# Designs tried in a protein design run: peptides against a protein of PDB entry 3WG5. Part 55

Target 1, 218 residues: chain A of PDB entry 3WG5
Amino acid sequence: LAKNIVYVAQIKGQITSYTYDQFDRYITIAEQDNAEAIIIELDTPGGRADAMMNIVQRIQQSKIPVIIYVYPPGASAASAGTYIALGSHLIAMAPGTSIGACRPILGYSQNGSIIEAPPKITNYFIAYIKSLAQESGRNATIAEEFITKDLSLTPEEALKYGVIEVVARDINELLKKSNGMKTKIPVNGRYVTLNFTNVEVRYLAPSFKDKLISYITD
Target 2, 218 residues: chain A of PDB entry 3WG5 as posed
Amino acid sequence: LAKNIVYVAQIKGQITSYTYDQFDRYITIAEQDNAEAIIIELDTPGGRADAMMNIVQRIQQSKIPVIIYVYPPGASAASAGTYIALGSHLIAMAPGTSIGACRPILGYSQNGSIIEAPPAITNYFIAYIKSLAQESGRNATIAEEFITKDLSLTPEEALKYGVIEVVARDINELLKKSNGMKTKIPVNGRYVTLNFTNVEVRYLAPSFKDKLISYITD

## One batch from the design tools (peptide; made by RFdiffusion4, then SolubleMPNN)

Design b1_p12_2_s2 (from b1_p12_2, 6 letters changed)
Fold by OpenDDE base, seed 1:
Structure b1_p12_2_s2 (fold): chain B 218 residues (1-218), chain C 218 residues (1-218), chain A 12 residues (1-12)
Amino acid sequence: as target 1 above (218 residues)
Amino acid sequence: as target 1 above (218 residues)
Amino acid sequence: SSGIELELIGAG
């Protein structure tokens, strides 16, 4: 029986238009090969709102399940990363990672201080993040608190509060624990039951362009 | 009598954090030399809101008058450029330039479509742009319409409606027409009367870094 | 906490 392929790719750093290109490339490769799923190992402090929304849309348009895996230990799905995770088919976190801190800002002042988003912007993203949570059957109250309280959670808390689906130390444990789970959002209009029995794991490397951009933005 | 120096520098392209650095560098040089003013020849389609707000703040902190000059013909102070202009000590436009189109957006979708800003964001920037207009004694109604109607104006219209102070074909005409005008915002807490009688014009060139960034962002 | 950044882009 042709082994079901599971792709694994890494996205690290700030969320920008280039991050969208990375998501698009990785998901497209996995789609072309009719993968069972793609796992995106995500480590981000946040980034641009537009890029984030585009990434969420790209995930929602995926022909295969997209699993966001906050990995490795020490990684975060902060700010924009949380939105991306909440917009995905499954969220996993490794021990020692974090999720949350979703308060929108206008940027940074010259002195490095945050320029606060006006209440009107904040409330937009509250509505947006709650919609992502609701659509995915995740905790919309906590999603709101990611903004209103700038809340950050551990994997254990996130699991406990129904923000995420899996805590896993590595890819093997992730595959084991997520096997038989349903996607939290539809794939091609259907909730997919993940089948990670007898899968081949295929790693996707960053392109030369991906490496260059990461170097410039880090 | 030591000739009063007027600096002229160009800022062209998208408003980003690097644009802030350019403004800061140029204004700092002019401050150090106790210039009568600095003229920034601005040509921008817009850019980032945070960078824009930082630039406005930097202009407001300037020890010398900062004149925004939409130049050359064909140039625009679009979107973020309009805010920068409205935050400056004097606005001039060359014939064949434009100002306005200030509707905030969240960014661009994958298909190149604009992701609309929510009403809450739009209303923040309405309040912000109106404050800039009011503080500078410029037309706050038109400033609002730059957002609500995505209005763009010619130099003649902008002058007529009290958005700008000067229409000038070149630096010499700008100096002539702005001579004896008061700044529209204070410099070190005082409204300065511009004295462009017997001035030396000194041009500032973009740094190597400025050129490189412009090349990457264009 | 890096915030979500907004753009003011002219309808170009």
Scores: peptide ipSAE 0.049, ipTM 0.363, DockQ to the pose 0.678; fails the geometry check
Fold by OpenDDE base, seed 4:
Structure b1_p12_2_s2 (fold): chain B 218 residues (1-218), chain C 218 residues (1-218), chain A 12 residues (1-12)
Amino acid sequence: as target 1 above (218 residues)
Amino acid sequence: as target 1 above (218 residues)
Amino acid sequence: SSGIELELIGAG
């Protein structure tokens, strides 16, 4: 019986146009192989709003479920990462990770101080993040507070408040816990029941290009 | 007689955090050597608003005049590049270059289409670009139209409309034409009269880091 | 607190 395939890929670092390319590549590979899902192990401090929005759109256009997994322990889905997660079919977090802190900023001053976003921008992202939460049936009030209070949550809190769907220590536990769950957003217009019975896990490696960019940005 | 030093550096490509680092490095070198000015040969299609604002701030904090020179022919100070120019002590353009096209976007969709910025964001940047123009004694109406009409200007038009100060074919002509001009914004709280009599031109090279990033983004 | 960065890209 052809084993259902689940792809696993890692995305680490700042959310940029390059991160979009990684998401696109990874999802495309999984789509081409008719995978049951792809799990993106996400660890990000945040990044660009444009890249974030494009990534969300790419996830929403995926032909297969895209699971955002904040992993490993110590990782975060901060700022842009939270939006990406909220735009995905399922969110999982490992113990010791965090999600939230979504206050938009214009950047950092020369002294390292934050340049605040004007209320107009902040309000835009409040509306946007709330929409992602609403579309995914997640807690829109908490999503708003990710901005208004720059709130960061533990996995347990995020689960409790209905921000995420799974707390899992590793891929095996994630697959076990998410088996039979419905995607929080549609796949090709339908909410999909995840089938992680008898799955083969395939790990995707970063491309040479991916490795090179990581080397330079670190 | 110790020759007045003018530094020349090139910044090409998208405006990013890395571009900020380049600006910072180049300006710092010129400051350390008590240069008469630094000329930044700018060729950019645009980039990030945060990086742009930080660059503008860095220029405004410069201990020496920072001249933005849209160069070589065929180059542009598009979008973020226009803001940077408007935030600088003097703007020059080579023939066959362009400035403007400052309409903010949220990004590009998967199909390559532009994701429009909401009116709130657009209005913010209208106010911002007008402020840069006003602070520099440049044409704030045209600055607004760089956004509202996505206006692009030739060097001759930009000069005519009071957007820029110099049209020059090369560094030598730039130095000649800008000699005796006052900076359009203060240097250390004072408008500086440029003294390009008997100057030594020193070219700054990109760092290894600069070269590596350029290689990856191209 | 990681800020969301805005991109100014001209429609060119």
Scores: peptide ipSAE 0.051, ipTM 0.358, DockQ to the pose 0.773; fails the geometry check
Fold by OpenDDE base, seed 2:
Structure b1_p12_2_s2 (fold): chain B 218 residues (1-218), chain C 218 residues (1-218), chain A 12 residues (1-12)
Amino acid sequence: as target 1 above (218 residues)
Amino acid sequence: as target 1 above (218 residues)
Amino acid sequence: SSGIELELIGAG
């Protein structure tokens, strides 16, 4: 029986237009190989809202399941990362990671104080994040609280509250636990049951460019 | 004798408009208190050129010496960080840090490959980084090579080649070694001799906003 | 956004 391929790639750092290119590249490779899924090991403190929204859209347009895995321990899917996760087919977290803190801001003032987003913008992102949660069958109340309370959750809390689907220590445990799960959003209009019973794991390395950009944007 | 104040603050992550706000805030606080200097512990893989240039300008307009300290071990003043450092009054590095890799890029392509900057843009940044080096009495040849060769240097190399002024393990060693040094660029039109013989070190914490933005932009 | 980014090419 032809081995099903699962790709694993890492995205680390701020969410930018470059991060979009990384997602696009990784997903495209996995699509071309008709992979069972791609797992993106995500560690981000957040970033640009426009890039985030484009990434979410790219994930939603994926021809294969995209699994966001907050990894390694100490990593976060913070702010923009939470949106991306909520827009994905499956969310996993490693122990010692976090998710949340999604309050939009305009930037920082001269004294380093947060320039709060006007209510109109905040409300827009509340609606947006709730939509991602609802569309994926995840906890929309918590999604809202990621903004309104700047809530941050541990993996166990996130699992408990129905924000994420898997807590896993490593890729092997992730594959084991997620085997047979349905994607939380459709793939090509259908919810896919993940098949990780006989898979080959392939790691995608960052391109030279990815390394450079992570270096330039990091 | 009134204790001279030295502020220490950390800037970590990608260089963005938010990073500018952090620099502006930290420097403003130090200016308001008539500090002897501010030390910015910098750990950045790079970021946006516009933000970088604004940060450089903000440093150059500072009413007090701004010391860039690449810290802690494992940190980098990469890409945009190198420009910022070269635009500052004094550069220090901790052992196990790096500086350089300054090649400008337009971004990343869909396959994650680096989109090289056109020659006109590359040449612009070569001229710019050389100007920063020359204005600060630092090694302009190496500054150019940070771009043309994507050169990265250790603290010892950077010191040897006249890119930086200090290698220091911690703030105390930095203060000790930099005491009596002249700033590499002027402060209010004058090169200042640093006086760290009787100083109070004050750490500036990131604002809630800074934490959030670093979280959102990280 | 100037579309220009300054990034370190990660040392291999």
Scores: peptide ipSAE 0.029, ipTM 0.307, DockQ to the pose 0.105; fails the geometry check
Fold by OpenDDE base, seed 5:
Structure b1_p12_2_s2 (fold): chain B 218 residues (1-218), chain C 218 residues (1-218), chain A 12 residues (1-12)
Amino acid sequence: as target 1 above (218 residues)
Amino acid sequence: as target 1 above (218 residues)
Amino acid sequence: SSGIELELIGAG
């Protein structure tokens, strides 16, 4: 029987509208090829709230499961990356990665100080991140604390607290551990059981544009 | 005969992935209603290159003409806004507006100084903006100078130099002046002649989310 | 002229 395809792509750097394009491109390719899933290797310090919300929406609209994998070791799903993860069908983290630190900021002052978000904005993102957690059956209390306490977690803590679903060292371990798991949010209105028993892994390279943007935003 | 619909929507503030969402939402509504065109009242200081490129792509993929109207007086299509305009089917500007200042930056230093983009990035955007101008039959030399000289133009200059197509005080004058004009880029592979002789103007309000994001990014 | 702003929603 023809092997089900699992795509793997990397998204690294700040979350921007180009990051949206990357997500959209990657997911679209995987959708077109009727992949079993796409795994997005994510390493981000955060980025733009608007881009993040668009990415979340794009993930939610995916016709296939989108797995966010915080990878490699040393990577983070920080700030906007956490929201993206919480908006996805499955979250995995490699050992030595982190998730959280979701406090919204308006930017950086000229002296490099953080410009704090007004309470109304902070409260909006609290409601938003809690919604993502609740909709995905993840820990909404911790999701809130990612903002209110600027909390950051290890993979082991995140798994323990029910923020993420898998701790995996590599793609093979991820596929093995996530095989038979249900998506945390629906795909086309239905919760899908992941089938990674007989899969072909295909890596999607960043486009030239994707590479350039990563270079520009790094 | 049933009046052809022209939609008008406002996009104000920094160009972000939320701005993409606004563009996408507005254009989608207009597409769904088989509008004759959508006019986007644009006032932006610029924003993210990635968001800009996505917006340009979304405009280029539109099933209906997208008119960028730099409005109201005092508004600008600065930086990213210029690229968006150059990627559109028609550009109009109100008196007292501006277009240009497209030099890419990496951001602001802690002291508020601009972090200059590396030459490779600058050259990429030069090529990109020239491509937009060439594809739309607009002044590619001036488009380059929007970067290389950080040039900014008045509506009258922009019209004179063939960067834009219309100077208009308001929507009514815009419709009147642009009636019978051909789109500067194709719509569904064809250059369209705009027909504004018997139109109903419908205003699209920003969503609650759009308003919030504008508030967050202002 | 606000060029390409990299607004980092970074956790400090």
Scores: peptide ipSAE 0.025, ipTM 0.310, DockQ to the pose 0.285; fails the geometry check

Design b1_p12_2_s3 (from b1_p12_2, 6 letters changed)
Fold by OpenDDE base, seed 4:
Structure b1_p12_2_s3 (fold): chain B 218 residues (1-218), chain C 218 residues (1-218), chain A 12 residues (1-12)
Amino acid sequence: as target 1 above (218 residues)
Amino acid sequence: as target 1 above (218 residues)
Amino acid sequence: SNGIELELPGAG
């Protein structure tokens, strides 16, 4: 039986326009090979809202399931990462990771204090994050509270609250636990039942450009 | 006669939270020394909206005049840079520089096409950029068109349209041309008449951290 | 990128 392929790629660091290019490249490779899914091992403190929204859109336009996996332990899908996760077909987290802290901020003051975004921006992102949660059948109240309360969650909390779908220690456990799950958003207009039975895992390495820009944005 | 001090610092690259730290550090040094002004040699393709707004706020809170100087030739105050300039006490441009292109975008698609910001965001930034122009007595119509038409201007055009105050080839010409000008926004609640007669120019170097992060964000 | 990019920093 021709093994179904699952791609795994890492995206680490700040979400930038380059991160969009990474997502796009990775998803495109997986699409071209008719992969069963792509797993993106995500570790991000946040980043640019535009890049984030583009990544979400790219995921939503994917011809294959895109699984965001907050990995490894110690990693986070913070801020922009949470939006990306909420825009994806399935969210997994490794133990010892975090998700949330989605408050749009204008930046940090001299004293390191957060300079809050104007209410209009905050309200926009509240609406946006809630829409992502709603579209994916995830907890929209918690999604909102990622902003309004600057909430961060453990994997166990995120699972409990219906923010994520899987807690998994590694790719093999992720594949095992997500096997037979439906995507939380449609793929090509259909909710796909993931078939991770007898799959081949293929790792995608960052391009040279990816490595360079990650180094630059860290 | 104790020479009035004018500080000059360079800010180059993407506007990020680190760029805010640079602005803050530079302005703080100039404030501490009761400088006549600080000139920021700005060369930016744009960057983060939050960092930009914080920089604008930091400039507006400055105890000394902050002059944005789009420099050297070939540089731009693009996107975020335009907002920063519009939020400053005086804008200068070197010949061969540009200003504008302020359309908020969500990023770039795979094909390199601009992913436009939702109308709500665009409208917010229109209101914001117009407010900066109005507060500084600059051309608010052109400021709006920096977004709505994605307009970019030469120094000569920007001067003609009342977007900037000075076209200058170098710091000496800038000081000469801006001597006796009033700041376009108040300093400590007062419009300051710049006195660049018999000033000492002191250059502030980027910190090691500044250099590292500039390298990373380029 | 020439656009104003909104930053969504994580609450570190």
Scores: peptide ipSAE 0.166, ipTM 0.670, DockQ to the pose 0.552; fails the geometry check
Fold by OpenDDE base, seed 2:
Structure b1_p12_2_s3 (fold): chain B 218 residues (1-218), chain C 218 residues (1-218), chain A 12 residues (1-12)
Amino acid sequence: as target 1 above (218 residues)
Amino acid sequence: as target 1 above (218 residues)
Amino acid sequence: SNGIELELPGAG
């Protein structure tokens, strides 16, 4: 019997327009091959609001389930990464990772100080993050606190509070635990039950451009 | 009698954190020398909202009047540039320049299409741009239309509608026309009457870093 | 934690 395919791709670093291109490319490949799902291994300190919102929209438009997996241990889905996760079909975290710290800022001043976002911007992102949480059946109160209290959670806390769905040490454990779970948002207008029985895992490598941009931004 | 000093500096390209550094450096130099004013020759297609808001705040904190001058002919103060102008002590434009097109976007997709800002973000920037216009005694209705209608204005239209204060062909005409004008926002809590009688014009050059960043981003 | 940056590119 032909195996279901699950794609795995890595996204690391700041969320930029280039990161959107990576998400789009990876999801498109998985869609073209009618994959059961794609898992995005995410490690980000944050980035641009625009790129973040584009990525969220691209995930929501996906023809297949997109699983955000905060990985490896020590990684974070900070700021923009949290929004992306909350916009996805399933969130998983590895032990020793973190999620949260979603306060919008205008950037950094010359002295490295944070330039605070005006209250209206902050309020916009509060409403936005709460909407993502509500739409995905996740904890909207905690989602708000990611902004208002600059809250960061461990995987176990995030699971406990209903912000994420899975804590997993590796891809195999993730596949095992998420097998039979329903997506937290629709795929093509329907909630999908994940079937990771008899799957082939295919890893997608960064493009040459992906490697070059990472080299320049690192 | 010791001449009053007016500084002139050029800022061209995208509004970024580096552009903020340029504004800060130029204004600081002029402040240290107790200049009558600084004129910033601005040519920008737009840029980052964060950098824009930082620049606006830096201008508002200036110890001396900051005049935004959309220059040379063919230049624009588009998007972020319009906000910066509306946050300044005086706006001038050269003939053949433009101002406006302030619709916030999330950036560009892979295919070069505009990613629209969510309504709440757009509404935030509507409120923000109207606030800048009102605080400076400029046309808040037109400021809103820079977003809602993607409006762009010629210098003559912008002057007519009370969005800007001066149309000038060059620095000498700008100094002549703006002499005796009050700043549109306070300097150190007070509206200042500009005195460009018996002034020495000092041009500030880009730093080596400014030149390098321009070279990389061009 | 890196904040969220907003962009305001010109339409033109």
Scores: peptide ipSAE 0.032, ipTM 0.399, DockQ to the pose 0.521; fails the geometry check
Fold by OpenDDE base, seed 5:
Structure b1_p12_2_s3 (fold): chain B 218 residues (1-218), chain C 218 residues (1-218), chain A 12 residues (1-12)
Amino acid sequence: as target 1 above (218 residues)
Amino acid sequence: as target 1 above (218 residues)
Amino acid sequence: SNGIELELPGAG
């Protein structure tokens, strides 16, 4: 039997329209090759709401399972990253990572203070994040608290509270632990059982543009 | 009497955090030199709401008048660009430019269709754009229609409706026509009368980073 | 025409 292919790609930095392009490109490659899944190693402090929503939609439209893996240790799925994770087919976190801190802000003032989002915006994102949690069968109460309390969780807490599905140190442990799990959202209208019994891991390199954007945004 | 300095800088492309950095840098240079004003030649299809709000705040905090000039012919102050303009001390447009199309969108679907913003978001931006218009003594009804009708205006219409203050073909005509006008919002808590009777025009070059970002975002 | 994009800033 031909080895199932699992793609692994990295997305690091702020969530922007370019980050959408990265997600789209990576998922498209994996779709074209009929991969068993794609794992996105995510490290983001947050970013754009529109790009986030587009990324979530792109993930939800994926023909293959998209696994968000908060990696490496020290990485975060902060703010927009949390929404993306909650919109994905499976969330994994490495030890020493974090998820949450989803309070929308309008930006930073000249003095470095946060300009808080008006209650209407905050309430919109509360409804949105709760919908993502509910659709994925994840803890919607904690998802709300990511905003209302600006809560951040460890991998162990996130797993305990039913926000994420896997704590894994590396790709091999992730594949092992997630093998046989059902996707938390449908793939082509069906919940898929992940099959990582005989897989080839293929790493996708960032494009030249991806590298350049990362260099500029860091 | 020492010639009053007017700075001119260009901002082209999508409104991002980098665009904020450009505005901040340009305005800071002009502030340091106690310029009579800075003119920002703006050509943008729109961009980020947070960056836009930060840019508006930075303009409002400017120690000198910030004039948004939609330039050259064919340029637009679309979406986020309209908000920035409405947040500025004076708006000018060149013939053959446009302003408006401020409907917030969540992004584009895979089929290229616009993902509309929920009513709550739309209503927030309606309130926000109306506040900018009201604070600047500009047409708040038309500002609302930039969202509700996704309205775009010609320079002549925008002038007629009281959205903008000047139609000018070039910097010299802009300086001539705006000479003696009061700023539409305060500078350091006071409405300033523009004095362009004896001015030196100084062009600010984009930084290397600005050039690189423009190259990547185009 | 890129609409106004809201930011979901990360907690700094």
Scores: peptide ipSAE 0.053, ipTM 0.455, DockQ to the pose 0.636; fails the geometry check
Fold by OpenDDE base, seed 1:
Structure b1_p12_2_s3 (fold): chain B 218 residues (1-218), chain C 218 residues (1-218), chain A 12 residues (1-12)
Amino acid sequence: as target 1 above (218 residues)
Amino acid sequence: as target 1 above (218 residues)
Amino acid sequence: SNGIELELPGAG
């Protein structure tokens, strides 16, 4: 029986237009090979809202399930990373990671202080994040509180509150726990039951461009 | 039985004079072919008020029903997009989208802060948006609050409050749900009952000019 | 925590 392929790729650092290019490239490769799923190991402090929304759209337009995995331990899906996760087909977190802190900002002042977003922008993102949560059958109240209270959660809390679907220590445990789960949003108009009983894991490496950009932004 | 044609076109990005040209081109093509309706898949953060008002007028002068569909998931009808939607014959939203945040601004300062509109401008747009809502039999109180409170809504909230008519995951569900609905404003002086029982969907592509402008604005 | 930097141009 031909083994189904599961792709794994890493996205680390600030969410930018280059991060969109990474998502697009990785998902496209996995789509072309008709993979069972792609797992994106995510570690981000946040970034640009425009890039984030484009990434969410790209995930939701995927021909295959996109699993966001906050990994490794010590990683975060902070701010933009939370939106990306909530827009995905399945969310997993490793122990020792975090999710949340989604309050929008206009940027940083020269002294490093946050420039607050006006209510117009804050309310836009409240509606947006609630919509992502509701569409995916996740906790919209907590999603809102990621903004209104700058809430951050542990994996165990996020699972308990119905923000995420899986806590897993590694890829093997993730595949085992998520096997037989349905995607939280549709793939090509239908909810897909994940089948990880006979899979081969294939890792995607960063492109040269991806490495160069990460080096400049880190 | 000759299938009635439903056109579908996409408008994405900032509302500008070029966006007006897109609306005009798309609607004109659909009018020339005596389409049952045109669906405009809208994703916009907002834009220019002058262009927005021209687009609303062009929609209201249409010889055929113009359906604004906030699509795909992750898209928004923010600010100017809300006015355009409220001026249309039918509003639909996909899950994971948003509508609202209509408070006018004069622009952004060099530090990214919003330059507030004076009361004269704000009151003008309050009257304008309320008129659009009232004429279309939609919630004028919420339309006002899109400005006065910078309110943004999920599709489910917008439907509940009578701001929109349909929540749909895709074009097929939209056609199914809106079949037999009356337009919320008249077409050539009469309210039209939509008939989507035997329709062919025809997609309109962006022109070369449209693609070039999108590339520069992205 | 780097917040989301946002540009939502309003109607003006």
Scores: peptide ipSAE 0.026, ipTM 0.268, DockQ to the pose 0.260

